Peptides against a protein of PDB entry 7PB4. Designs and how they scored, part 278

Target 1, 105 residues: chain A of PDB entry 7PB4
Amino acid sequence: KMLNIKEYKEKLLSTLGEFLEDHFPLPDRSVKKKKKNIQESSVNLITLHEMLEILINRLFDVPHDPYVKISDSFWPPYVELLLRNGIALRHPEDPTRIRLEAFHQ
Target 2, 218 residues: chain B of PDB entry 7PB4
Amino acid sequence: DALQMAVGYFEKGPIKASQNKDKTLEKHLKTVENVAWKNGLASEEIDILLNIALSGKFGNAVNTRILKCMIPATVISEDSVVKAVSWLCVGKCSGSTKVLFYRWLVAMFDFIDRKEQINLLYGFFFASLQDDALCPYVCHLLYLLTKKENVKPFRVRKLLDLQAKMGMQPHLQALLSLYKFFAPALISVSLPVRKKIYFKNSENLWKTALLAVKQRNR

## One batch from the design tools (peptide; made by RFdiffusion4, then SolubleMPNN)

Design b2_p22_7_s4 (from b2_p22_7, 13 letters changed)
Fold by OpenDDE base, seed 3:
Structure b2_p22_7_s4 (fold): chain B 105 residues (1-105), chain C 218 residues (1-218), chain A 22 residues (1-22)
Amino acid sequence: as target 1 above (105 residues)
Amino acid sequence: as target 2 above (218 residues)
Amino acid sequence: MPLAEQTLRLMVKELVELRAEL
């Protein structure tokens, strides 16, 4: 039973990921930002799907500390999107950490 | 081919320079309608046109007409349905278009080639139950899709809450009865034994066309 | 809130609820 639910969840998340990629795509890397000298640390941005996967997994894997540290791979508009929609919460003491909202209440 | 030109018009969009944009649109729309109702559309044509109808590229009237003529010649691709569902989430289509889509999806359910990916969208459909306009059609769709694996305690609670809010609707009772069938232990409430499951006749809009499709594919 | 964002919230809620049944 647990395996089937897990598999179902993973499959569902995958399907939703494709949806999210279509509707909430990452910005095209092809915007040639002008060569200003800032060391373009080629930060590999993760998809919204991957971000949600991380947040969901953290919520259940570490329920006593369900917070994920915001990395450079987190596209800021996605973070804002999740926060403003009440999908994620910022840590009260550490603004660099976010958690998935616990909707089971 | 007139149909290919019509589909291509919808796909590429109206060319800015045409003085007779509305006449051209109407011409192509009529072409699609005529072919769809006479012969049905190929899976590829449905893929393109269904996506267009839900994308918000055209006005609600046009989208409605396109959806009404999404009649398959043989099959509908599951991928087309998945893409269509994705557009429902973006909210570029009207509420009436969403209702029509769910009606279409129920009516055309048997013509969809595969159900694996659609079954994975179960949660999306279930979330749409909260929309009063969609609820009857979503219940019907869920009735067609529901497997034992989909019947979860939280969904049972949501259905019961919805029943408390909306009353004992026939479509909701049908879905709850199916849930009870798959997971009797999750539903303690005595459901009325209904001998007949009553859903809104979603097929009525396409009844004649569907009969024709079935006759051609025999 | 834009409908897409509302839908996203509902989707995530569903996923969380599903996971909680594990």
Scores: peptide ipSAE 0.591, ipTM 0.492, DockQ to the pose 0.363; fails the geometry check
Fold by OpenDDE base, seed 4:
Structure b2_p22_7_s4 (fold): chain B 105 residues (1-105), chain C 218 residues (1-218), chain A 22 residues (1-22)
Amino acid sequence: as target 1 above (105 residues)
Amino acid sequence: as target 2 above (218 residues)
Amino acid sequence: MPLAEQTLRLMVKELVELRAEL
């Protein structure tokens, strides 16, 4: 039973990865350099897959404080996507923190 | 061969310079249709053409015709189905194309080589139950896919809610009955015992073609 | 809600459920 669950989890993660790459890819960095002066904050945006992994891990690793601080690596449209779909919740007192929704409750 | 040229045309797209783009398109489409209905298509050809039909590369009429001729010679690759489902999520295909795809998927279910990855898409298919046009076909697909592990309390609730909204639909009842079989503790409601599982759409657009495929593979 | 977004929610939910069982 446990081996089957692990294998299923791995397959689901793989499927999710492919799904996210196809449907929710990061924007091409070709956002036109119009405004010269904003220092290209070289903040590497993380994939939605990586973002979800962080949120899921935090939920299980720190269940009493399952909130993740939104970093500059979090693409704002992904944050909005997760929030509007009820996948994530914003911290009631700190808008810079989000958690994964507790789907199992 | 003519089929390879036709598949290549759809894959690469129309070469810009052809004055008679529509005639060329029709010629290649007819080639694919003729081969598919006579002999079936190889798994590789289905992989390419199914992806094209759902990608939105061509118009709805062309996509519909391609999808209607996705008849296997032997097997359909599970990977092709997974890719196809991914295109459904992008929303570039019409509602009618989505319906046709689910009908196709049900029709061709036994010809898909593996089901492991398709089973992972169970949640995706289940979400499509909310579409009234898709619901009958999705119920049929889920009836074919459902394992005990898929029967979760939240899915039961959703099915019951859907039944409350849509009424006692035969396809919903069939799926709920299967759910009750796998997890009787999750379904407290008495379901009518239906002697025959009836999915209305058993008259598949591909019935004749599938009979021919089965006869050739014997 | 777009189908892709619904699918994402369901996949994440399933992953969470699976992880809770492990």
Scores: peptide ipSAE 0.592, ipTM 0.461, DockQ to the pose 0.473
Fold by OpenDDE base, seed 1:
Structure b2_p22_7_s4 (fold): chain B 105 residues (1-105), chain C 218 residues (1-218), chain A 22 residues (1-22)
Amino acid sequence: as target 1 above (105 residues)
Amino acid sequence: as target 2 above (218 residues)
Amino acid sequence: MPLAEQTLRLMVKELVELRAEL
C-alpha cells in the first residue's frame, strides 16, 4: 500500500513538472528591451515547480511556521498565480512571507 | 504519396506563394479525410494532425474537420493524447473543439496504446467538470479512468456539489456510482440503482469508423 | 479561473494529501 502511494506521488510530481513546463514556463530572458543602464541583477528565477516544492516541503518540515520568505528568485507572476488560485496565502502580518494553503481544512 | 503531402502541408504550413491557398488547403483536407475514413491513419499521422488541430494554427472549421478524421488504423499513441491535453490548457482552441476532443478521446479510448500517462492527467480532467459543455463527456472519460486511488473525499464533495447545482444528471450518477463502488464509506448518499450506465451520445460520430477499424484488426 | 490554474490547484492539493498519507 505504501509503495503504491510513493510511486503514485512520484508519477504525479513528474506529471506536474511537465504540466508546469508546458503551461507556466518562465519568460524567455531574450526580451531584453533596450532600456538604459539598469544593472541586470541576473537573479536566477526558479521554476514554478521548484517554488511549489519549497512550499510543500516547508509545510511538512516546519508545520508550526510553514511560511516561506519570498526571495528575488521568486518570479512575481508565479507568486500572484499561487495566491489568486488559493494555492498559497500571505502571512497576515508580513506580505513578504507566503505559505501553502492547508487543503485539509 | 498524397497523404504524406497533405500531412506535410498541415505540419509545415502553407507555402507563401500559392494564390489559391484555400483550394490547396481543401484538397489536402479532403485527402486526409478520405484516407482516415477508408483505412484509418497511422499513429504518426495522428500525432502530427492532432497536435495541429489543437494548436490553433488553423481556423476552427479546419481544426474541427481534422479532429473528426483522427481515426486510427491500429493504435493512437498515448503521447499524442498527452500533447493534445497540453494544448487544451493553452486555450488556443475553441470551446467546440474542446468538446469534440473529449468526445473523440472517449470514442477512441480503447485504441490508445497505453493509459499510464493519461491516468496521471486525472486531476486535469476532473477540473474540466466545471465546464458545463464538457461535463457529460468528462464524466464518461473519468468513468473509464477512475481507480480506487483517485476516489478522494474532496472529489466526492465536488461531484456532490455539481449534482446539487445541475441536478441528478445520468453522467454524474454513473461516476458517483463508480466512486461508491470503490469507496462506499465516502458516499453516504443513497444512489439509485441504475441497471444501465447511460452516457449522453453513446452513438459517437465515429461509430461506423470504429466498427471498420475493429473489423480490419480481427 | 482558467482551466490550467484550476488544474494546478487540484494537482497541488493531491500532492499534499499524498504526502500527508506517507
Scores: peptide ipSAE 0.589, ipTM 0.474, DockQ to the pose 0.483
Fold by OpenDDE base, seed 2:
Structure b2_p22_7_s4 (fold): chain B 105 residues (1-105), chain C 218 residues (1-218), chain A 22 residues (1-22)
Amino acid sequence: as target 1 above (105 residues)
Amino acid sequence: as target 2 above (218 residues)
Amino acid sequence: MPLAEQTLRLMVKELVELRAEL
């Protein structure tokens, strides 16, 4: 029973990942060419799926400190998207930390 | 072929601003409608047109007409359905288009080649139960998709909460009855033994077309 | 809120609820 739930969860996450990539894709790398001065911060931006996975994992793995530090790999528009929709919350004292909203409470 | 030209028009979009855009659009739309209702569409044509109908590339009236003529000649690709569901999440389609899509999905369910990936979207469909306009059709879809593995305590709670809010709806009762069948320990409430599962006979907009498809594929 | 964003919220909620049962 538990194995089937885990497998279902993984499959669901995969399907939703593809969905998120289609609907909330990262900006095409092609826009980098024109503005010379933006330092090629070679930081590979993570997908919205990966960001959500990190936030969900942190919520369950460390429930007493469910906050994740915003790294350079976090695309700012995704962070804003999560915050404005009440999917994530910013830490009240540290604006560099966000948590997933506790929907199960 | 007139159909290929019509599909190509929708896929590539209208070429330059000819003054006759609306007439050209209508001509191609009528071509698709005529072929779809007479013979059905190939899986590839459905893949293209279904994606277009939900992408928001055209206006709601056009999208609605395209979606209404998504009638298969033989089968619908599961991948086309998954892509379509992805467009529902983008929210570029109207509420009426969403309702029509779920009606279409239920109506065409038997013509979908595979259901493995669609079953993975179970949680997404379940979340759509909160939309009052979608709820009857989503219940029907979930009734078709639900496996024992999908019946979880939190989903049972959500269905019971929904029943408390909306009352004892036939479509919700049908789904709850199925849940009780798979997991009787999770549903302590006595459900009326309904002998007949009545999903809203959504006047199957495609009833005549589906009969014709079934006759051709026999 | 755009419908896409509302849908995203609902999907995340469902995922969290599913994981809480695991």
Scores: peptide ipSAE 0.580, ipTM 0.466, DockQ to the pose 0.330; fails the geometry check

Design b2_p22_8_s1 (from b2_p22_8, 11 letters changed)
Fold by OpenDDE base, seed 1:
Structure b2_p22_8_s1 (fold): chain B 105 residues (1-105), chain C 218 residues (1-218), chain A 22 residues (1-22)
Amino acid sequence: as target 1 above (105 residues)
Amino acid sequence: as target 2 above (218 residues)
Amino acid sequence: SAEDEALLRLMVEELVILEAEL
């Protein structure tokens, strides 16, 4: 049973990764922002896959404080996507923190 | 089923001109209350009863009691909420019923099946911030609904104007902090770093019921 | 699409459930 669950989990993770790359890619940074001096803060945006991984890991690693602080690496549309779909929840007291929905509970 | 008869009574009205209209009403209302608090209501029952509570078909006391027992067994349909909001626009419900509805909406927010249509009502909810009685609860609702796309310069101005009028209210500070998070460039004002956002505990009315719903759905 | 978002939710939900069973 456990082996089958692990194999299924791995398959699901792989499928999810491919799905996210195909349907929810990061915006191409290639839009040449014209020359105005806005320092392109070279904030490395993380993928939605990486964001979900962080959220899932936090949910299980720290179940008593499952909230993750939204960093500048979190692309705002991804945060909105997760919140809109009930995949993530905003912290009731801190708008800069989100958690994954505890679907297992 | 006693519940079905009760819901049918509220939907269709009294069939017979019974002399004891008030006793019959109370009987059916108690039936709904008992089932709602014990087991919760089905989404269809909530759809019917929520519409009735906001339509002005019954008096404010009855509407208030119905609205207080809008406790889901599992989920609330987004369509029911949209219909309910449409009745708020018609203005047949009392101010107290409107406040109770927003409290209910915040308390039951996680039990609503979808949020897409509710998100389209953002502008309507935001306009309701001008009502001093609704403002705390609307701020809480907007805190739950706000996306980056909703954070516009005109809304920032309205919130700042409201803060200037009402003072630094915790619920306004919470919403402004969220706005600043999504659009820092629009809010040049230094907001006090409040580590804790304090909304009025709208959930207190349903706290026990919500715990029971969560336990049944586990 | 709305369908893609729904599928994303289902996949994440299932992943969380599976993780809890491990």
Scores: peptide ipSAE 0.660, ipTM 0.447, DockQ to the pose 0.309
Fold by OpenDDE base, seed 2:
Structure b2_p22_8_s1 (fold): chain B 105 residues (1-105), chain C 218 residues (1-218), chain A 22 residues (1-22)
Amino acid sequence: as target 1 above (105 residues)
Amino acid sequence: as target 2 above (218 residues)
Amino acid sequence: SAEDEALLRLMVEELVILEAEL
């Protein structure tokens, strides 16, 4: 029973990964528009896949405080995407924290 | 050809300048209907038109007519079905369109090239059991999709709760019987051994068309 | 697209449900 669930989960994760790469890729870094604004802190943006992994892990690892602090590595359009689609929820008192929706509850 | 022109019209939308939008729409819709029922549609044509029917780009009457003529010449792409299901979640289609889609999905199930991605949508289909209008068709779909890995305690509870609410419906009993087959320990209730799985053969709107498809592909 | 966003939600929902059963 557990083996079948694990296999199914692995297949779903693989499909999700491919889907995210195809439909929600990070913007190509190549559009270096020349404007020298200095403070392009080389913040490595994480993929939507990595963001979801963080959120899912937090939901199950710390169920009493399932909120993740939004870091500079979180691409703002991805955060907005998750919130808009009800995949994530913003903390009611702290707009810098988001949680994954507890779909299992 | 006339079909390509019709599909292109639905894909690109009405060009603003045509004075008789309704007449043009009807002409193209009839073209699609005639070809679909006579010969079936190519997988690419189904991909385009199925998405259009569920996207809410056109009115409910048009969407219903498009969906009714989603008859394959050979196969339906799994990707087309996955995209179609995604549109159901967006909620731009009517309840009647959703019912028709599930009926279509059950009717065309054997013509879908692959089932791997559709199986990943099991949870979504299962959640749709709560809709009384969808429930019979969703049960039939789930009966076709259910694997041992899908039979989980929480789903068993939900099915039993649904049975308590709706009564012992034949379609629910069929699904529960399948669940008991895969996981007998999860279902303590003695289900009557129904020899005949009576999914209401809701008059398969496509019965004649499907027979024709099977004859052409032999 | 709106369809892609809806599919994303479905996949995440199913993943969460599966994780809860492990």
Scores: peptide ipSAE 0.656, ipTM 0.461, DockQ to the pose 0.491; fails the geometry check
Fold by OpenDDE base, seed 5:
Structure b2_p22_8_s1 (fold): chain B 105 residues (1-105), chain C 218 residues (1-218), chain A 22 residues (1-22)
Amino acid sequence: as target 1 above (105 residues)
Amino acid sequence: as target 2 above (218 residues)
Amino acid sequence: SAEDEALLRLMVEELVILEAEL
């Protein structure tokens, strides 16, 4: 039984990864608008997959404080997407924190 | 059943011939209150009763009591909320009823089935920030609704003007902090890093009922 | 699309449920 759940989880993660790459890719950095002084905000944006992984891990690792601080690596449209769809919730007292919805509760 | 009779009474209005109109009204109101607090109301019942509470069909005391018992069994229809907002535009409800409605809307926000049409009403809610009595609750609602697309230069200016007028209110700071998150280039002012956002606890009126709803839906 | 967003939610929901069972 546990082996079957793990295998199914791995399959679902793989399917989710492919789905996210196809439907929710990061915007291509290619529009180098040459405006000189935009400091290459060297902030490496994380994928939606990585964002979800962080949120899921936090939900289970720290269930009493499942909130993740939004960093500059979080692409704002992804944050909005998760909130809009009820996948994530904003902290009631801190707009810089979000948690994954506890679907298992 | 007793609830259907009560809802039907409010929908159709008092039958002319009843000598004891006030006793009949109180009986039906108590029936709705008892069911709402015990079990919650169906989405259809909320649709009917919420419309009645904001239409001005009954007096302010009755409307207030109806609105206080708009507790869902499961979900609230977005259409019911849109209709309710339309009644706010007509202006037949009291200022206290408007405040109570925004408190209710914030408290019940998670129980609303969809948000697409409510999000289109963003501009209407934002305009209500100028009402000092509504401002704390509208800020909380906007904190829940605000998307990046809603953060416009003219809205930033209006929020800063409100802050200059009313001071650094916690609810206004919360909304400004969210605006700064979505559009940091539009807000040049250093906002104090407040670790805690204090909205007025709109949930306090329904706290026990909301806990019961969450327990039943689990 | 709205359909893609709905599917994303379902997949995440299922993943969370599965994780809770492990």
Scores: peptide ipSAE 0.659, ipTM 0.448, DockQ to the pose 0.299
Fold by OpenDDE base, seed 4:
Structure b2_p22_8_s1 (fold): chain B 105 residues (1-105), chain C 218 residues (1-218), chain A 22 residues (1-22)
Amino acid sequence: as target 1 above (105 residues)
Amino acid sequence: as target 2 above (218 residues)
Amino acid sequence: SAEDEALLRLMVEELVILEAEL
C-alpha cells in the first residue's frame, strides 16, 4: 500500500516537474542589465518546482509553523501565482512569509 | 482542407472582416461535426477543439456542439484530456458542459492513449462527486480509474457520507463495491451484492459513432 | 494560462494529499 503511494507520488512529481518546465519556466536572464551600479546580487532564482518543494516540505516538517520566509531567490511572479491560485497563503501578520495551503486538512 | 480551415477558425478566432460571423461560425461548426461523425477527428484536432470547447471562448451552444463531436478517428491524447480538466477548474464552462465532458470522458475512455496522467487527476474527479449533476458520471469514471492505491480512508468516508445524503444510488454503490474489493477493511458496511453494475449510459450520445470508430480501427 | 494555473493547483493539491498519507 505504501509502495504504491510512493510510486504514485514519484510519478506525480515527475509529471509536475515536466509540467512546470513547460509552462512555468524561469524567465531567461536576458533582461537587459541596465548598468546602474546596483550590486547585481546575482540572486539565483529558484525554479517553481524548488519553491513548491520547499513549501511542501515546510508544511509537513513544521506543521505548527508551516510558513516559509520569502527570500530573494523567490521570483515574485511565482509567489503571486501561488497566492492568486490559492496554492499558498500569506502569513496574516507577516507578508514576507507564505505557507502552502493545507489541502490534506 | 475544409476541416483544417474550420479548426483554424476556432483556434484563431473569427477574422475581423467577416460581416457574417455567425454564418461562418455555423459553416465551420457543421464541417467539424460532419467530419467527426463520419471519419472521426485526428488527435491533434481533438486537442485543439476540446480546449476551445472548455475555454469559454465561444458560447455554451457552440461549446456543446464542439464537445459532442469530439469523436476520435483513432486515439485521444491523454494530454488533451489533462488540458481539458484544467479548463474545468478555471470554471469558464457551464454546468451542462461539465456534465457533457464527463459523459464524453467516460464514453471515450478506451480511446485515450494513456491513463497515467489521468490517474493523477483522481483526486480532482473525486472532488466532483459532490456535484449532484456530475456524480453519476464521475462515479463511472472513478470506477474505471480506481486502483488499490486510490482507496483511502478519507475517500471511503466521503463516499459513505455521500450515500447517506443521496441514498443508495446504483452508481455510488458500484464505486463503493469496487472500493470494498480493493480495501475490505475500510468498508465495514454491508453493501448489497449487485450482480450487474448499472451506470447511466454515457455512451448513448456517441454510441453510433463509437461503433463506427471501432469498425474502422479493426 | 489560466488553465495551466488551474492544473498546477490540482497537481499540488494531490501531491499534498499524497504526502499526508505517507
Scores: peptide ipSAE 0.656, ipTM 0.467, DockQ to the pose 0.503

